# Peptides against a protein of PDB entry 1IK9, part 35

Target 1, 211 residues: chain A of PDB entry 1IK9
Amino acid sequence: MERKISRIHLVSEPSITHFLQVSWEKTLESGFVITLTDGHSAWTGTVSESEISQEADDMAMEKGKYVGELRKALLSGAGPADVYTFNFSKESCYFFFEKNLKDVSFRLGSFNLEKVENPAEVIRELICYCLDTIAENQAKNEHLQKENERLLRDWNDVQGRFEKCVSAKEALETDLYKRFILVLNEKKTKIRSLHNKLLNAAQEREKDIKQ
Target 2, 207 residues: chain A of PDB entry 1IK9 as posed
Amino acid sequence: MERKISRIHLVSEPSITHFLQVSWEKTLESGFVITLTDGHSAWTGTVSESEISQEADDMAMEKGKYVGELRKALLSADVYTFNFSKESAYFFFEKNLKDVSFRLGSFNLEKVENPAEVIRELIAYALDTIAENQAKNEHLQKENERLLRDWNDVQGRFEKAVSAKEALETDLYKRFILVLNEKKTKIRSLHNKLLNAAQEREKDIKQ
Target 3, 195 residues: chain B of PDB entry 1IK9 as posed
Amino acid sequence: MERKISRIHLVSEPSITHFLQVSWEKTLESGFVITLTDGHSAWTGTVSESEISQEADDMAMEKGKYVGELRKALLSVYTFNFSKESAYFFFEKNLKDVSFRLGSFNLEKVENPAEVIRELIAYALDTIAENQAKNEHLQKENERLLRDWNDVQGRFEKAVSAKEALETDLYKRFILVLNEKKTKIRSLHNKLLNA

## One batch from the design tools (peptide; made by RFdiffusion4, then SolubleMPNN)

Design b1_p10_6_s3 (from b1_p10_6, 4 letters changed)
Fold by OpenDDE base, seed 5:
Structure b1_p10_6_s3 (fold): chain B 211 residues (1-211), chain C 211 residues (1-211), chain A 10 residues (1-10)
Amino acid sequence: as target 1 above (211 residues)
Amino acid sequence: as target 1 above (211 residues)
Amino acid sequence: LLEELSEDPM
């Protein structure tokens, strides 16, 4: 079961933060359980897949689009824009919410809720879920932080090896050229010496022919 | 102000999870506000730095050690071992907790709490704090995840450049040696040719002298 | 460098 808790403000009680819990199996489309609380009272309702399908049909909206709007309204909390307005009557236990657009507001959905007999149990379970989620997220944060520190060390090690490889390549090229020039100059000097010996031998032979 | 919420079980109500909120400024040693709730009622007390000092003295415990035990008892939640036992009387509003060791349990601290007139407001604020903490931790998780993905890309890029640098160094060395051997062999061939010309010139001169 | 080393016939 997946769960999301959001804070909402009711039009009837704008000074009192309410909490909207939605619980579902795999997908919101398969139905969900909604719980509303003011920190003292709690109200719960179950919305079936058939009710979601009927609400989509009544709105002349494609089911996937309708479920997409439900997800934004019920799971995202009141975003910074009052895009969704929530209404609840404690007398009728009737909950409804509207999507506010610039020129048009429309009812997105409505539910009959039932007052929970033991709201303290629902509130305790909600707080437990929040504390569990905090602990899980903290453990994940510590893991990701340790992994970041590992990856940064590994990056610095490879970077330092790469820079050494570049410098070693340049040094190798320079050293090989220097050694080669030295050996080549030795061979050039031998060639010049042998050429001079040939010239001298030819000049001596020309002297011996001229007696 | 720092805050920690933990779940505890009271000896008087072992089937009902209670929540212990502790709030403090900078250090627990400077005093703290404690709030207990069962999800319906709430009780609050303020513990001053002077009371913490007095409790440490009464226990014949060094203040820093005592504050260290308070931190473990009040901020860590009930760890998997029942190392800390919590007691609360709703009639007297007296809260006390004991540290359980193998051979000895001892009272670690005690507080008089006051019943909150509007527990719903305290519970709503506590749930708000949990939801804010979840949102902050989620944003941090998303940031750390994106940073991990960046560092992994950067590592792969440098690793690939390093491997190319190693291969290019080996190829450069091999190519330079091949080119050097080619030029050196040319100069060795010239030296051999010039040496043979000198030997032939010497043999011709020896024939001319015998004639 | 290698070209200059190959062209000089000396």
Scores: peptide ipSAE 0.025, ipTM 0.855, DockQ to the pose 0.524
Fold by OpenDDE base, seed 4:
Structure b1_p10_6_s3 (fold): chain B 211 residues (1-211), chain C 211 residues (1-211), chain A 10 residues (1-10)
Amino acid sequence: as target 1 above (211 residues)
Amino acid sequence: as target 1 above (211 residues)
Amino acid sequence: LLEELSEDPM
């Protein structure tokens, strides 16, 4: 079972943060349990896949699009732009929410809730889930931080090896050329010396023939 | 202000998870606000630096050690080994906790709490803090995940460059030696040819003198 | 350089 808790503001009680818990299996489309609390009272309702389908049909909205809007409304709260407005009657236990567009507001969905007899248990369970989620997220954070530090070390190590390889390549090329030029120049000097000796020997032989 | 929420089990109500909120400025040593809730009622107390010092003195414990034990007790709950036991009287509003060692249990501290008139507000604030902490931790986790993915790419990129540099260095060395050997061998062949020409010229000159 | 050095008849 997946769970999401969001804070919402009810139009009837805008000064009091309410908490909307949604629990579902795999997909929100298959139905969900909604729980509303003000930290004193709690209200719960089960929303079936059939009710979701009916609400989509009643709105003439494609089911996947409707579920996408439900997900945004119920799992994100009002959102950063107050795109969703929540209404709840404690008297009728009727919960409904509206999508506010620039030029049009419309009811996105409506659910009947039931007042929970033991709201403290629901509230405790909600807080437990929050604390568990915090602990899990902290453990993941610490793990990712250690991995980040490892990856950064590994990057620095290979970067340093790469820079050494570049420098060693340039040094190798330079050293090989220098050594080669020395040996080549020695051989060139020897060739020039031998060529001069041949010229001298030929000149001496021409002199010896000329008496 | 720093805050920590932990779940605890009261000896008087072991089946009901209670939540212990501790709020402090910079260090727990400077005092803290403790809030206990069962999800229906809440109790709050302020613990001063002087009370912490007095409790340390009454126990004949060094203040830094005592604060270290307070931190473990109040910020971690019972702990994984039930090292700390919590007691609360709703009638007296007296909260005390014990440290359980293998051979000795002792009272670590005791505080008078006051029943909160509006527990729902305290509970809502506690849930808000949990949700904010979840959101912050999620954002940090997403950031660290993206950084880890970046660092892994950067590592692969530099590793691939390093391997190419190694191969290029070996190829360069091999190519330079091959080219150098060719040129050197050509010059050595020229030297040998010139030396043979000199020997032949000397032998011809010796024949011409004998002739 | 090496090509020039190979072609250099010196």
Scores: peptide ipSAE 0.025, ipTM 0.856, DockQ to the pose 0.497
Fold by OpenDDE base, seed 2:
Structure b1_p10_6_s3 (fold): chain B 211 residues (1-211), chain C 211 residues (1-211), chain A 10 residues (1-10)
Amino acid sequence: as target 1 above (211 residues)
Amino acid sequence: as target 1 above (211 residues)
Amino acid sequence: LLEELSEDPM
């Protein structure tokens, strides 16, 4: 089961933060359980896939688009843009919400809720879920932090090896050329010496012919 | 201000999860505000640095060690080891907690709380803090995840460059040796040719002398 | 460099 808790403000009680919990299986489209609380009272309702489909049809909206709007309204919380207006009557237990566009507001959905007999249990469970989510997110943060520290070490190690490899390549080229020049110079010196010996031998023959 | 919320169970109400909020400035040693709630009622008390010091002295415990035990008791929640036992009287508003060791339990601390007039406000604020903490932790997780993905790319890029550098070093050495062997072989061939010319010239002189 | 060293007729 997936769950999202968000803060909302009701038009009727704009000074009191309410909490909207939505719980669903896999997709919001298949229906959901909605729970509203003000920290003293709680109200719960179940919204079926059929109700979601009917609301989409009544709006002449494609179901996937409608579910996309429900997801923004119910799971995003009251973002600072006041795009969604929430209304709830404690007397009728009727919950409805509207989307506010520049020149048009329209009802996006409406639900009949039931007052929970033991709101303290719902509130405790909601706080428990928040604390569990904090613990899970902390464990994930610690894991990701350790992994980042590992990856940074691994990067530094490979970078240092790469720099050593570059330097070693340049040094190898330079050393090989120096050694090769020395050996070539020895062979060139030997060639020059042998040419001089041939020239001297030819000059001696010319002298021996001239007697 | 630092804050920690933990789940606890009271000896008097072991079936009902309670929430213990502790709020402090910099260090728990400087005093703290403790808030207890069961999701319906809330109780708050302030514990001064002087009270903490007095409790440490009454226990004949070093203050830093005592604060270390307070931190474990009040900030860790009821870990599965039941090392800390929490007691609260709703009638007297007296809160006390004990440390359970193998053969000894002892009172670690005790506080007089006051019943909050508007527990719903305290509960709403507590839930708000949990939701804020979740949002902060989620943002941190998303940041760490993006950084992890960056570091992994950077590592792969350097690793690939390093492997290319290793291969290029080996190829350079092999190519330089091949080229050098060719040049040396040419010079060795020329040396051999010059030696043969010298030998032939010496043999011709020996023939001319025998004539 | 090695090519220049090969062309040297010495």
Scores: peptide ipSAE 0.026, ipTM 0.856, DockQ to the pose 0.527; fails the geometry check
Fold by OpenDDE base, seed 3:
Structure b1_p10_6_s3 (fold): chain B 211 residues (1-211), chain C 211 residues (1-211), chain A 10 residues (1-10)
Amino acid sequence: as target 1 above (211 residues)
Amino acid sequence: as target 1 above (211 residues)
Amino acid sequence: LLEELSEDPM
């Protein structure tokens, strides 16, 4: 089961932060449970897949697009642009929300809620879920931090090996060429010496023919 | 100001999760505000630096060690070993906690709390703080994830360059030796040819003298 | 260099 808690402001009570919990299984499209609380009272309602389909049809909106708008409204709270306005009557337990565009506001959805008999239990469970989420996110954060530190060490190690490999390649090339030139020069010197011996032998033979 | 919320179980109400908020400025040693809630009622008390010092003295404990025990008790909640037991009387508003060792339990601290007149405001603020902490931790987690992905790419890039450098070094060494052997063999062939010419010239001269 | 050293008529 997936759950999201968001803070919202009701048009009727703009000074009092309310909390909107939405709980669903697999997809928001399959239906959800909505819970509203002011930290003292709580109200809950179940929205079925059929109700979501009906609201989409009533809006002449494609169901996936409508569910996308529900997700933005109910899981994001009042975004920084007040694009979604929330209304709740404690008397009728009627909850509705509107999408505010520049020149048009329209009702996006409406639900009948029921007042919870033991709101303290709902509030405690909501706080527990928040604390669990904090602990899980902290553990993930500590893991990612340690992994980043590992990856940084591994990168530094390979970088240092790479730099040594580059330098060793250049040094190898230079050393091999130096050794090659030395051996080649020795052979060239031997060739020159043998040529001089051949020239001397030829000159001696030409002198011996001339007596 | 630093804040920690923990879930605790009271000895008097073991079936009802309570929430213990501790708020302090810079250090827990300078004093703190403790808030207890059951999701319906809230109780708050302020603990001064002088009270912390007095409790440490009464325990014959060094202040830094005592503050270390306070931190474990009040900021960790009931750890998985029930090492800290929490007691609260709603009648007297007296809160105390004990450290349980194998054969000894001792009172670690005690505070008088006051019942909050508007518990809903305290609960709303507590939920707000939890939601803010979730959002901050999510943002940090997303940042660390992106950085992890970057470091992994950077590692793969340098690793691939390193492997290419190793292979290129080995190939270079092999190629240079092959080329060196070819040139050296050519010079050796020329030396052998010149030696044969010298031997032939010497043999011809010895024939010309016998003739 | 290696080619120049191979072509050297020495």
Scores: peptide ipSAE 0.028, ipTM 0.856, DockQ to the pose 0.546

Design b1_p10_6_s4 (from b1_p10_6 with V1M S10M)
Fold by OpenDDE base, seed 4:
Structure b1_p10_6_s4 (fold): chain B 211 residues (1-211), chain C 211 residues (1-211), chain A 10 residues (1-10)
Amino acid sequence: as target 1 above (211 residues)
Amino acid sequence: as target 1 above (211 residues)
Amino acid sequence: MLEELAKDPM
């Protein structure tokens, strides 16, 4: 089962933070359990896939789009800029929420809830879930942090090896050229010396023929 | 202000998860506020630095060590293997906790709490803190995840550049040697040719003198 | 350089 807890403000009690817990199996479309609490009382309701389908039909909205809006409303709370408004009557146990557009607000959905006999148990379970989620997220955070530190070390190692390789390539090229020039110049000098010896020998032979 | 919420089980109510909130400024040693709740009722108490010092003295324990044990007890809950046991009397509002060693249990500390008039507000604030902590940890996890993905890409980029540099170095060395050998062999061939011309010229000169 | 040195008949 997946679960999300969000803060909401009820229009009837705007100064009191309420908590909306939604729990579902696999997909919100298959139905969910909604739990509302003010930290003293709790109300719960089960919303079936059929009720979701009916609400989508009543809205004349495509089911997937409706479920998408439902997810935003119920899992995000009011969201940024109070895109969703929540209403609850303690007397009727009727919960409904509206989507606020620029020029129009419309009721997105409505559900009947039931007052929980033991709200403290629901509240404790909600707090337990929060604490478990904190612990899991902390463990993940610590893992990701250690992995980040590892990856950074590995990057620095490869970077340092790369820089050494670049420098070694440049040094190799320079050294090879220097050595090659030395050997080549030696051979060029020897060629010049042999040419001069040939010229001298030819000049001497021309002198010996001329007596 | 720093805060920690932990689950505890009271000896008097072992089946009911209680929540222990501890809030402090900078260090636990400077004092803290303790809040206990069962999800219906709440009790709070302020523990001063002087009370912490007195409890350390009464325990004949060094203050830093005592604060270290206090931190483990109050911020970790029971901990692994129920190292700490918590007791609370709703009648006296007396809270105390014990450290369980292999052969000995001892009272680590005790505090008087006061029943909160509006426990729902305390519970809501506790849930709000949990939800904020979840959101902060989620944002940090998403950040660390993105950073890890970046670092992994950066590592792969540098690794690929390094491998190309290694291959380029080997190719450069091989190519330079091949080119150099070609030029050197040409010069060696020219030297051999000039030597043969000198030998022939010397032999011809010896023939011309004999002739 | 090496190509120039290879072409240099000197």
Scores: peptide ipSAE 0.031, ipTM 0.861, DockQ to the pose 0.473
Fold by OpenDDE base, seed 2:
Structure b1_p10_6_s4 (fold): chain B 211 residues (1-211), chain C 211 residues (1-211), chain A 10 residues (1-10)
Amino acid sequence: as target 1 above (211 residues)
Amino acid sequence: as target 1 above (211 residues)
Amino acid sequence: MLEELAKDPM
């Protein structure tokens, strides 16, 4: 089961933070359970896939697009842009929400809720879920932090090996050229010596012919 | 202000999850505010630095060690090991907790709480804090995930450059040796040719003398 | 290899 808790304000009670819990299986489209609480009372309703389909049809909206709007309204909470307005009557237990566009507001959905007999249990379960989510997110943070520290070490190790490889390549080239120059100079010296010996032998022969 | 919320069970109500909120400035040693709720009622008390010091003295415990035990009891929640037992009388508003050791339990601390007039406000604030903490932890998770992905790319880039450097070093050595062998062989061929010319010149001179 | 190339007097 997936769950999202959002903070909302009702038009009727703009000074009182309400909490909107939505719980669903796999997809919001398959239906969901909605729970509203003010920290004292709680109200719950089940919304079926058929109701979601009917609301989409009544709106002349494609079902996937409608569910996309429901997801924004019900799971994002009232973001600072007042794009969604939430209304609830404690007397009728009727919950409805509107999407505010620039020049028009329209009802996005409506649900009949039931007042929970034991709101404390719902509130406790909601707080438990929040605490469990905090613990899970903390464990994930610690894991990601350790992984980042590992990756940083691994990067530094490879970087250091790369720098050593670059330096070793340059040193190798320099050393090989130096060694090659020495050997080449030795062979050049031997060639020069042999040329001089040939010149001397030719000069001696020219002297022997001249007697 | 630092805050921690923990889930506990009271000895008097072991089937009902309670939430223990502790709020403090900088250090728990400087005092704290404790809030207990069952999701319907709430109780709050302020514990001063002087009370903490007095409890440490009454226990004949060093203050820092005592605060260390308080931190475990009040901030860790009731972990599965039942190391801490929580007691609360709704009638007297007296809260006390014990540390269970193998053969002995001892009172670790005790506080007089006051019943909150508007528990719904305390509960809403507690849920708000949980939701804010979830949002902060999620933002941190997203940041760490992006950083992890960056570090992994950076590692792959350096690793690929390192492998290219290794291959380039080996190729350089091989190429330099091949080129050097060609030049050396050319010089060796020239030396051999000059030696043969010297031998021929010596043989011609020996013929001219016999002639 | 380099030592052999250097030692080969020819």
Scores: peptide ipSAE 0.030, ipTM 0.860, DockQ to the pose 0.483
Fold by OpenDDE base, seed 3:
Structure b1_p10_6_s4 (fold): chain B 211 residues (1-211), chain C 211 residues (1-211), chain A 10 residues (1-10)
Amino acid sequence: as target 1 above (211 residues)
Amino acid sequence: as target 1 above (211 residues)
Amino acid sequence: MLEELAKDPM
């Protein structure tokens, strides 16, 4: 089950932070449970897939687009610059929210909620979920931090091996050329010596023929 | 200001999750505010540095060690295997906690709390703090995840360059030796040819003298 | 270099 808690401010009670919990099984489209609390009272309602479909039709909006707007409103709270406004009557238990555009507001959705008999249990469970989420996120952070440290060590190791390989390649080329030149010069010296011996032998033979 | 919220179970109310909030400015040793809530009522007390010092003295414990035990108890809840037990009387507003050892329990600390007049405000603020902590931890997780992905790319890049460098070094050595052998064999052939010419010239001169 | 050393008529 997926769950999101957000802070909202009701138009009727702008000084009191309310908490909007939305929970769903697989997709928000399949229906969800909405819970509103002020930290003392709680109200809950179930929204069915049929109600979501009806609200989309009433808005003349494609269902996937409508669910996308529901997700932004209900899972993000007011959002940036109060794009969504929340209204709730404690008397009628009627909850509705609007999308604020530049020059127009329109009702995006509405739900009838029911007052929870034991709001303390709902509040405790909400706090428990928050604490569990904190613990999970902390454990994930610690894991990711350790992985970052590992990856950085591994990068430094490979980088150092790469630099040594580059230097070793250049040194190898230089050494092989130096050794090659030495051996080649020795062979060239031997060739020159043999050529001089041949020239001398030819000159001696020409002198022996000329007596 | 540092703050920690933990779940605890009171010995008197084991079926009801309570929440213990501890807040402090710089060190837990300098004093802290403790807040207990059941999601309906809240109780708060301030613990001074002098009270912490007195509790440490009463326990015949070094202050730093005592503060270390306070930190484990109050910031971790019951801890592993119920190492800490929490007791609270709603009548007397007396809160105390024990450390459970194998064959002995001892009182680790005690505080007089006061019932909060508006528990809903304390609960709302507690939920707000949880939601803020979730948001901060999520942002940190997203950052660490992106850094992990970056470090992994950078590692793969260096690894690929290193492997290419190793292969290029081996190929270079092989190529240089092949080229060296070719040139050396050419010079050896020339030396052999010149040596044969010298032997032939010497044999011809010996024939010309015998002739 | 290697080609120049190979071309050396020496």
Scores: peptide ipSAE 0.032, ipTM 0.860, DockQ to the pose 0.539
Fold by OpenDDE base, seed 5:
Structure b1_p10_6_s4 (fold): chain B 211 residues (1-211), chain C 211 residues (1-211), chain A 10 residues (1-10)
Amino acid sequence: as target 1 above (211 residues)
Amino acid sequence: as target 1 above (211 residues)
Amino acid sequence: MLEELAKDPM
């Protein structure tokens, strides 16, 4: 079961932060349980997939689009202030919410809730869920931090090996050219020496023919 | 102000999860505010630095060691089950906790609390703090995740450049040796040709002298 | 460098 808790302000009680818990199986579209609390009282309602489908049809809205709007209203905490207006009557237990557009507001959804007999249990479970979520998120943060530190070390190691490889390539080229020039100059010197010996032998033969 | 919320079970109410909020400025040693709630009622007490010092002295414990034990008891949520036992009388508003060792339990601390007139406000503020902490931890998780993805890309890029550098070094060495061998073989061929010309010139001169 | 070494008619 997935769960989201958000803060809302009711039109009837704008100075009192309320909490809206929504719980669902796999997808919000399959239905959900909604819980409202003011930290003293709690109210709960179950919304079925059939009710969601009917509300979408009554709004002449495609079901996926309607569920997308429900998700924004009910699961996104305080979105940009004033996009959604929440209303609840404690007498009728009727909950409804409106989407505010520039020129018009329209009712996005409405639910009948029931007052919970033991609100303290619901509030305790809600706080437990928050504390569990904090612990899970902290464990994930510590894991991601350790992974970042590992990746940074691995990057520095490869970077250092890369820089050494670049320098080693330049040094290799320089060394190979130096060695090549030495051997080549030795062979050039030997060629010049042999050429001079040929010239001297030709001059001696020309002297021997001339007696 | 720093804050920590933990779950505790009271000896008097083992089936009811209670929440212990501790709030302090900079260090727990400077004093703290303690709040206990069952999700319906709340109780609050202020513990001064002087009271913490007095409790440490009464226990014949060094202040830093005592504060270290307070931190473990009051801030670590359910540590290993049964290390700390929490007691609260709703009649006297007396809160005390014990540290359980293998052979002995001892009172670690005791506080007088006052019943809060408006527990709903305290509970709402506690839930708000949990939701804010969840949002902050989620934002940190998203940041760390993006940083991990960046570091992984940067690592792959440097790794790919390093592998190309290694291959380019091997190719350079091979190419330079091939070119060197070609030029060296040309010079060796020229040396052999000049040596043969010298031998022929010597043989012709020996024929001319015999003639 | 290699081209200069190859052009020397020596």
Scores: peptide ipSAE 0.031, ipTM 0.860, DockQ to the pose 0.436

